# Designs tried in a protein design run: peptides against a protein of PDB entry 6DSZ. Part 304

Target 1, 361 residues: chain A of PDB entry 6DSZ
Amino acid sequence: NYVVTAQKPTAVNGCVTGHFTSAEDLNLLIAKNTRLEIYVVTAEGLRPVKEVGMYGKIAVMELFRPKGESKDLLFILTAKYNACILEYKQSGESIDIITRAHGNVQDRIGRPSETGIIGIIDPECRMIGLRLYDGLFKVIPLDRDNKELKAFNIRLEELHVIDVKFLYGCQAPTICFVYQDPQGRHVKTYEVSLREKEFNKGPWKQENVEAEASMVIAVPEPFGGAIIIGQESITYHNGDKYLAIAPPIIKQSTIVCHNRVDPNGSRYLLGDMEGRLFMLLLEKEEQMDGTVTLKDLRVELLGETSIAECLTYLDNGVVFVGSRLGDSQLVKLNVDSNEQGSYVVAMETFTNLGPIVDMCV

## One batch from the design tools (peptide; made by RFdiffusion4, then SolubleMPNN)

Design b2_p27_3_s4 (from b2_p27_3, 13 letters changed)
Fold by OpenDDE base, seed 5:
Structure b2_p27_3_s4 (fold): chain B 361 residues (1-361), chain A 27 residues (1-27)
Amino acid sequence: as target 1 above (361 residues)
Amino acid sequence: SKAEKEKKEKEYLEELEKALKEKEEKE
């Protein structure tokens, strides 16, 4: 009996950084199909802590910290619509991943969206939002005592949502999304009423954004608002201020992923389809009243990496480049460029053995 | 065509509305 040791998946389809194992530990979590790998980020590199098999392909993986939690919890949604909230628990040398809550969020109604599953968490941890089906927005209220993830749908008039995020600093949970209609792409906001299970009018909208606007980045305080990334342009809007840039360097290849570097949203990593790594910089202006406003947006080419499916900034200029098509990498961002003008140095490479043919056993 | 897409979207919305209503009537 050849125990074909099922080759572990190597293609990365998601990554997130946070404090999952403890309040003090910085963790890198990597999704590789049905597998979750948990690392502690150390000065010496990535220390493996646990590997967890999931009951399906991971489609959404997000860390969040409810009020009164000392460490982050992990939300996972699978491609088969199995949702769970996971907690790391250590007791001496015993390491357990506890399911705090679970549920299946599949509907018998609605058409699965062409752009796939989107899962987002309210920054204040009031709810999880899911775009699974066209014309529906699913809400999972976050309740501490509920072991069963109950969800409800809100009708979304906009059928073709491209991307959606929860905004920061909103009294009510507020989504910002890019959608496509017959007139083009637009940005809209809605407040989510948990009580009435409906959308209320959001604080702002922007009609007729770039035709290829593909990503929404929610910007934390003090700036607030959102960044909209297109093929040719990057725009910012917060209801009061609008800024747009069209740096020629981004036109060469489509930006496909992003990650926030600074907690205050001053910098973001951007990765494109050619493996170019960019820094998006938000320049602040401090007003006389102490308010902080966005002055300008800049994009800087940092260098080249493997083609990122996902990016996550760790610490000290170290970035994990999760790749589906190529080898994943740990890279260091330097302050000074090399002779070729690159700020990127590869530290470690994780070989991608290609798509595991899921032998349906 | 554009018109065929708009027609399919209307048909989908009608089906979705019907299915939502039928769900609310069963709860």
Scores: peptide ipSAE 0.414, ipTM 0.900, DockQ to the pose 0.009
Fold by OpenDDE base, seed 4:
Order: C-alpha cells, then sequence, then structure tokens
Structure b2_p27_3_s4 (fold): chain B 361 residues (1-361), chain A 27 residues (1-27)
C-alpha cells in the first residue's frame, strides 16, 4: 500500500487579484489544479488566509462584483463543467467559503473545443459567457437571488474561436473574439440578447488579422474596444479607431498571457513563452471635447521571470507570476533599470515540484 | 480536402442548430 502522500499541487494554472475577503483587502487567488489558495496582499508580502479544495480541476477562475455587492464574488468552472459562484464570509475567526450559486454546464451535444474552456464575465455583471464546445456560446445570466446557475446556448457560426472577451462600455453585453476559418484569422463582435437568446450584430469586425492572433484584451473606458495580440503584431480596434504595431522584440517568442495594470486600461503586462515580461502602454490623446482616444501603442521589455501561465498586478509595482512549467514568483517592477537593463527584481520564489501526473492506476 | 473540411463543419453546425431547436421546443 503505497500511501502516495498526495503532494499539494504547486503548478499554477490561474491567478486573479481583487477584493474577495473584504472591500478593503487586496487578495491574490491562485488556482493549482483542484486547489484554490487565497492570500491577502500586505506590505510584508502574501498572507495566507484560506485553502479550498475544489471538486475538480479549475478551468476558469474570475472575480466579479455585481451591483450592490460590497466585495467581489468568485466564479469557478471546473474541467468537468461544474460551475459555482463563491463568496467569502468571515465571522470572528471562522472563515467560510459559501457557494452562492452552482450548476453543471455540460452539454450532451457539441464537440469540445481544441483550445479548451474559455470563461468570461461581462464587466457590468449581466452574464457569464462560456466557450466550451465548437459552434456554441453558453450564457449564464447573473441574477442576485438565483442559487441555481441556469445556462442557455447560442449558436456561434464561427466554429474555431481562439479567444473571446466581453467588451466594456456597451449598452448590451458584447463579445469580441478571434476566430479561424479557411481564409485566416478574423476578429468579430456580437451583442448578446438575454431576452431573445441570440446574437445580434456587434459594433465592428476586422477581417484578415494576423494569422497567429491568439489573445483578446477588452480595454476599459475611456478607450474601450479591444487589443488583439499576435506573434508579430499588437492591434487595437474600437469601431472608430484602428492601430497596429509590430515591435520586433515580440517576434522572438509567443506572448501567452496578459494582465491589466491600470484600472483605466493604460498599461498591461505581457508574458511570453521564454519568460520575458513586457509592458504594453496605451498612450492617450485628449480631444478638445474631453473625449480620450488612443494615440499610440508601445511595448517595453521589463525583464525576465519564470514562464508565466498567468500574470496579475497586485500593488506598488508588485506582480505575481503564476508558472505551470517553472517556479511561480513575486516580482517587483522598478522605475529604474539595473545594470543589465532589467526593471524586474524577484522578491519571492515558490518552488514548483512539477505537474501531479494523475497516474491512472 | 479543404472542401471536405468545410462540408463537415457545415454538417456539424446544422446538427447543432437542429439540436438547439429541439431543446427550445421541449422547454
Amino acid sequence: as target 1 above (361 residues)
Amino acid sequence: SKAEKEKKEKEYLEELEKALKEKEEKE
């Protein structure tokens, strides 16, 4: 009887930052396979608060704040299609993670998408969107008092969705996605009608984007729109403005993750497959009417880290680098570069013992 | 072939559309 001492998973497959424990606390939440770790971000570093075992591998983990909630709620979807909305409650020293809502969102129809599960939340918290199967977009309406997550599917004509996000500042929930067809990769938008359970034509589309366009970033107001990240190019589109850059430095390795630094979408962290950390900067132009437009995009190399599976900006230039392949890191971004031209300093390293190979015995 | 892939994808979407409609008619 080999008691396989179940080593706690150390490989990070997701991370998010928000106000989960309270309105005032800044939290880091880390997904490690079936394990959720909750930290409070302090001046002294990461304080562990709670560890939660999930009933499956975490595939999606997103924080969101519905209207009239004092703190963020956590949406989790497992690889077995179990969805839940979690709330943190503390009563004195007693800490409970409460399931506000749950459901199974598995379909009997449809082919599971090759790019895996994508889960997104509308910035106005009207719905959750799920790309689980080719040709389907699943919608979970967000209602305050519903303990049962009800979902419906909308037909998606675009079978090969690469990435999808909800846009900001839209009257109706609007998705922006990169898809592939026999002609190449394209970007399209759809409005989601909760009432009619259908897609309406979105505000814009961009046909024939870069062949390796792989990620969509929804940009908050005042800019709005989306950033599309490729192998060779980074593009911005909001319906009125299109801008593209092709910085040679990003061609060396594929960008694989991103995280917004500024609430207004002025800066994003980008991580590539070599562990290079970049800052994407959105330069503002204020118009005479008080409208803010994107003037330019710029990419700066900050330095090197572990190969990021996920990135999250915490506070005061501190970034968590969640790694699946290497050690996760807490890093500091400095204003000034070191002698090697790096703006990145490792503060803490979290040893990765490797993937828990589920040995099917 | 490219045309055979496009045909299979079209057939798959038609099957999905039918299955969605049959679900809506039962709810």
Scores: peptide ipSAE 0.417, ipTM 0.903, DockQ to the pose 0.009
Fold by OpenDDE base, seed 3:
Structure b2_p27_3_s4 (fold): chain B 361 residues (1-361), chain A 27 residues (1-27)
Amino acid sequence: as target 1 above (361 residues)
Amino acid sequence: SKAEKEKKEKEYLEELEKALKEKEEKE
């Protein structure tokens, strides 16, 4: 009897960085189908801490820190609509991943969205938002004492949402989303009322964005607002400031993922379908009143990596490139370019053996 | 310290950004 050791999934479908194991530890969390891998980032590289099996393919994986928590909690949503909030606990050498809250957020009625599951967390940890079905926005209120994730739906008039994020610095939880209608793609904002379970008019909108606008990046304070990434353009809007760039270099391949480098949102990594890695730079202008405004946007080519499904900046110029189609990588960003003009050096490569169908035996 | 690490990280990213900008100005 050859025990075919079920090959572990190697294709990465999500990654996040934060402080999950402790307030001090920097963690890399990697989603590989139904598996969650937890690492501590060290000077020597990635130290494995725990592997966790999930009750389905991980569709959403987000770290968040509620007020009064010392470390991040992990929100996971599976492709089977099982939601959970996980906490890391260590007691001596014993490591436990505790489910703080769980729930099934599947609706009996709804068209699953073609762009898949989107899950977002309000930066102030007031709620989780889910775009699961066309014309619906699901809200999970975040309550500390609630072990059962209760959700409700708000109707979206916009049936074809492309991407959605919560904005920073909003008095009420505010979503910003790209949607498509017969006239093209547009950006809109809504305030989310937990009390009334409805949308209120958001602070701004931008009609007729680029036809291939595909991603929303919520920008932290002091800038606030959002970046909209298209095929040909990158735009910024915060209600008061609008800025657009159309760098020719991004037209060569579609940007497919992004990650924030700085906590203040001054730099982002962008990855395209050719495995090119870019840095998006937000140039600051300090006003006479001490307010910081966005002066300009720049896109700089760093180099080439595996085709990223997800990117995450770790520390010291180290980036994890999570790949579904190729090998995942740890790469170093160098200040000095190599002879080929690349700032990227591969530090470690994680062989992708292909999509392992996790046959749940 | 944590603050020293955050400072070094900031300095590194500022140096990288400077290098990227100086490259674009030469091309």
Scores: peptide ipSAE 0.583, ipTM 0.927, DockQ to the pose 0.826
Fold by OpenDDE base, seed 2:
Structure b2_p27_3_s4 (fold): chain B 361 residues (1-361), chain A 27 residues (1-27)
Amino acid sequence: as target 1 above (361 residues)
Amino acid sequence: SKAEKEKKEKEYLEELEKALKEKEEKE
């Protein structure tokens, strides 16, 4: 009897930070295949709080705070299209993860998108958007009283969506997406009408972006708009202002993940396929009328880490580097560079044992 | 306090940004 001690999955496929356990606690949530790990970020490091088994591989994991919630809720979508909204509850020493709502969002008809599952939440928590299938955008309205997650589809004319986000500061929920057509890659926006279950014309579009434009970052107010990450360029657009940079350093390896460092969206972490960690800086210009506009974009090399599948800034310059291919890390960003010019110091390394091949014998 | 933490975080990030910019200007 070989007791195959089922080794816990170690490869990270998603991470998020927020206030899930309480309004005051900073949490790191890590997705490792079907496993959700919940930590509290402390001055001493990561304190484990709970581990949760999910009924499938976690494909989307997003924290959100509906109006009048004291702490964040967790949206999870599995690779089998099981959606749930989770709440952390603690009563003394008893810790429960409560399912507030659940549903299956699988369609009977549709081509699964080659770029995989995308899940996004409106910043005002009006809806969840899902790109699961080509030519469809699925909407889950967020209603507090609904224990059953109901979804509807809106047809997208754009069949090949690369990435999509909800924009900030929009009266109606507005998506911004990169798509590909025979002419190249483009950026478009749509307003999402919950009432009419249709798209309306969004505030702006940008035709003929970089051919390898792969990621959309929604920028908070006061800037608003979006950053588009390509292979050779980083562009900003908000409808009124366009700015592009083409720093030579990003051409060396494809940027594969990003994370916002600060609430105002002035700084972002970028990770590439070589494990290089960058900071994207949004330089402000204050206009004479008191409006804040984007002056410039800069990309600065921080150092090298494990190849990030996901990044999350915690606090005090601590970053969690979630790796699928290598060891995950806690790293510290130092103000002073080392002798090699790196600002990155590894604090803790989490050994990745690789994919557990379930050899069903 | 929460406000003191947010202030320290802002100051730290501003210092890091300054250090990064000062490096690029020297190379």
Scores: peptide ipSAE 0.590, ipTM 0.930, DockQ to the pose 0.850

Design b2_p27_4_s1 (from b2_p27_4, 12 letters changed)
Fold by OpenDDE base, seed 5:
Structure b2_p27_4_s1 (fold): chain B 361 residues (1-361), chain A 27 residues (1-27)
Amino acid sequence: as target 1 above (361 residues)
Amino acid sequence: SEEEKRLKEVLEELEEEEKKREEERAK
């Protein structure tokens, strides 16, 4: 009886930061295939709290805090379309991960999107949105009393969605998405009506964005709107203001991940396919009426890390670099550059033993 | 460079903001 102790997966395919274990604790949650690792961020580093086996590869992992919750809940969607909402409970030394709600959101009809699964949560926690299939947007209404995740589909006219997010500061849940048609790539918004189970016209659109526009970042208030990241350009739009930059430094390698540093959306980390780490900065302009508008966008090279699959800012200039292709890292952002002009120092490296070939023997 | 100086200012602001948040949590 060779108990092949299946090596634990080491390749990171997702990470999120929030307050999952308590209202006060800062947590790092790491998805490694079917495994969820939960850490508490401490001054001494990452303290492991719990590891959870999931019944499938984690495809979506998002923290959210419904109204009246003291701490974040965790939404997970697996590659097999099993959805769950998880809650952390601790009673003395006993730690339980409780499933508050679950469901299978697979459709019998639909073409799985080639760009994979996208899962997003409305900032006001009204719904979860899922792009699983071409021409469909799945909505899971968030109800506190619902133990069964029920979903419905809204038909999208736009068949080739590249990325989608919920916008901030919208009276109704509003999505912003990049899509491709025969004329190019475009950005569009829709309001999502839970009542009518349909899309309404959103506040704005931007036709003919960069051909390689690949990511949408929803920007919190006071700016609102979205950032669109391409191969050559970064654009901002909020319906009233449009701004675009084309910094030469981003043309060298494709930006593949991002993470918000500031709660107000003033700074973002960007990672590219070469392992370069950038800071995207939103420069503010305060108007005489007290409104805050975007003055400019700036991109700065911080340094080099492992090739990020995901990035998350923790605290105190510490960033977790989740890598699928290389070693994951904790890195420190420094105020002063080193002799090489880098502002990034590796604090800890987590060895990636490579893809666990699940040889189902 | 002016760019390095501006980046330094941003990182300093980040550090100061984090420090303030830590001080507020310790209260």
Scores: peptide ipSAE 0.251, ipTM 0.797, DockQ to the pose 0.826
Fold by OpenDDE base, seed 1:
Structure b2_p27_4_s1 (fold): chain B 361 residues (1-361), chain A 27 residues (1-27)
Amino acid sequence: as target 1 above (361 residues)
Amino acid sequence: SEEEKRLKEVLEELEEEEKKREEERAK
């Protein structure tokens, strides 16, 4: 009797921080293939709350808070296109993860995008957007009473979308995306009409961005707009303000993940393929009319970690480094650098035992 | 928040170190 001890997955493929268990609790949610791990962030460290098995590899995991919800809900999309919205419920000692809504969002026709599944949520929780297939943008309207996740497709003229986000502060849900055409890479915006099930012209576009522009970060108000990260440059655009930097340090390795530190979008963590951790800073300029504009962008090297698949700022300068290729870490950001000039100290390391070889039995 | 203060301090120090490095490169 070979007890195949089904080794639990250890490679992290997603992480998110928010208030999932309560309005007051800070949670870390970790996706490890088909497993979701839920932690409470405490002064003593990560307290495990629950593990949840998913009916497939987690491809998208996002927290969101609809108007009138006391705590965050969790959207999950699997690699098999099973979508669900989950809620944490606790009654005394009994913990339950409630499926509020579910659905399969697979299309019968479409070329799966080479850059994989992208799932995004409108900051005002009006819809979920999915880039699953080339030339299609799938929309899931968010309604409180809808237990069935129904989706529709909008055709994209741009067949090769690299990354997409919803923008903040838009009257209508507005996407910003990097796409590639024969002329290079570009940034475009579209408003999403739920009523007409079509795109309207967005507020701005930026043609001919860096050839290796790979990520879009939506920036909250008061700045608004988006950051575009490339191999050689980081650019900001909000329709009125454009700013670009090309710090030589980012050329050494490709930035592969990011996480917002401040609610107002003043700072972001960036991780590259060498495990370098950066801080991206947005410097403010207050105008005489009280408007806040971007004065400058700066990138600072904090230190080195495991190669991040995902990053999330927790609290008190603690960062979770979710790694697929190496050990995941809890790291502390310090004000003072160490003897090596690093501001990063590893607090805890979570051993990665490698990919679960799906032994096809 | 105390958190915002600590992160601000980290950033201020990073800025000061960068400034020192720029000043050293300019010499």
Scores: peptide ipSAE 0.121, ipTM 0.611, DockQ to the pose 0.035
Fold by OpenDDE base, seed 4:
Structure b2_p27_4_s1 (fold): chain B 361 residues (1-361), chain A 27 residues (1-27)
Amino acid sequence: as target 1 above (361 residues)
Amino acid sequence: SEEEKRLKEVLEELEEEEKKREEERAK
């Protein structure tokens, strides 16, 4: 009896921060293939709370707080298209992860997208959006009392979606996406009608963005709009304002992940394929009418880390660097640079023993 | 496109500003 002690997965394929265990606790949730790890962020570091085995590889993991919930709920989608909404419950020392809702969102017809599964949640928690297949956008309406996740598809004319997000501050749920056609890459917006189960024209579009535009960041109020990250450029658009930067430093390696630092979207962490960590800064301009607009974008190199698959700002300048290719890290951002000009100090390193090769035995 | 032209202008301006900052740091 070779007890193949299945080594626990160590490669991180997703991370998210929020208030999952309570309204007051700051949590770090880490996806490692089929494993979900839940931590409480403390002044002393990460305190493990629970590990959860999922029925498949975690493809999407997002925290969200519907109206009337005291703490965040967790949406998970697996690579086998099993969707669930999870709630943390604690009763004394007993910890339970409760499935609030579940469903399978697989379609019998459709080409799985080459860029993989994308899952997004409307900031107002009206719906979940899924890009699973080319030419389809799947919508899961969020209803408080529904234990069954029901989904419907809306046809996308744009077959090659690169990335998609829900925008903030929209009366109707609005997606912003980068897509590719024979003419290049473009950005478009659509409003999602739950009632009619169709797309309406969104507030803006931008044709002929950078050829290697790969990521969309939805910017919260007061700025609104989106940031588009390419190989050579970072652009902002909100329908009224357009701004682009092309700092030479980002040309050296492809930016592959991002995370919002400030709730108002004034700062973002960016990670590239060389393990460089950047800060993207949105400089504000206050108008005479009290509106806040984007004045400028700036990118600053903070330092080097493991190659990030995902980043999450925790608190007090502490960042979790989730790595698939290397060791994950807990790092500290400092205001002052060290002798090497780095603003990043590694606090803790989590050894990555490599990808679990799913040997289909 | 007009947007591509504006992007190019911004890129050129930013490259010039970075060069100026590097030159100022080298002094």
Scores: peptide ipSAE 0.017, ipTM 0.424, DockQ to the pose 0.024; fails the geometry check
Fold by OpenDDE base, seed 3:
Structure b2_p27_4_s1 (fold): chain B 361 residues (1-361), chain A 27 residues (1-27)
Amino acid sequence: as target 1 above (361 residues)
Amino acid sequence: SEEEKRLKEVLEELEEEEKKREEERAK
C-alpha cells in the first residue's frame, strides 16, 4: 500500500488581504487550487491559522465588509459555480469557518467566457457581480438574512468582456468594464438596477481604448473612476477627467496583476509577465475648493520577483507575491536600492512544486 | 537621477505611513 502522500497544492491562483479573523488582525488569504490558507500577518512573518478545503477550484476569492459587520466576510466562487460567503469564528482555541450563505450559480444556458470567471463585489456591499458567461452579467443581491445565495442574470449587449469592476462612490451599483467588439476595445459603464433587474446607462464611456486594454482598477474616492491598464498605456477616467500615460518601461512585458497599496487608491502595485514589480502612483492636486483631482499618473520600477498571478500589499512595505508559475514570495520594499538597483528584497520564498494533480484516490 | 529621487520619496512615505500604523496598533 503506497500511501501516496498527496502533496498539498503549492501554486497560488489567488490571494487577498483584509481583516477576516478579527477586526484587528491583518490576514493573508491564499488560494491554492481547492485549498484556502489563512494567515495572520505579524511582524515576525506569516502565522498560519487555518486551512480550508473547498468543494472545487477557487475561481474567485474576495473579502468584503457589509455595513454593521465588525470584520470582513469572504466570498468564494469555485470553478464549478459553487458560491459561498464565509465567516471566521473563534471561540477560545476553537476555530470554525462558518458558511453564512451558499448557492450554485451555474446557468443551464450560456457560453462560459474564454477569459474565465470574474467575480466582483460592490464597494457598498449591495451586490456581487459575476461574469461567468458571454453576454450575461449575474447579480447576487447581498441580503444579511438570506442563507441562500440567489442570483439573476442581466443581459449584456457586449459579448466579449475583458475585465469588469464595480466603481466607488456611485449612488447605484455601477460597473465599469473593458469589452471588445469588431471596432476594438472600449470601456463602458452601467448602473445595475436590483429592482428592475436591468442595466441603466452608466455615467461615462470611453470608446477605442488601447487594443490590449486588459484590466480595470476601480479607484476609491476622492478620485473615483477607473484605471485601465493596457500593454502600452495606463489610462484614468472618472467621467469628468481623462488622463493617459504610455511609459516605455511597461511595453517590455504585459502587466498581468495589480493590487491597491493604500485605501485611498493613491498607489498600486503592478506585476508583469517577466516578474517585474511596479508602483503606479496617482498624483493628486488639491483644488481651491478643497476637492482632490488627479494631476498625473506615474509608474516606477521597484524590482523583480517571481511572476505574480496575484499581488497583495500587506504592511510595512511587505508584499506577498502569489505565483502560479514560480515560487511565491514575501518581498520587502526598501527605500534604498540594492547593488543591482532593485528596491525589492525577497524575505521568504515558498517553493512551488508545480501542478499537483489531485489524484482523488 | 530625478527618477531615483522620486522613487525614494515614495518609498520613504510608504515606510512612514506604515510606521504610524504600527504605532497605532501598538496602542
Scores: peptide ipSAE 0.269, ipTM 0.811, DockQ to the pose 0.814

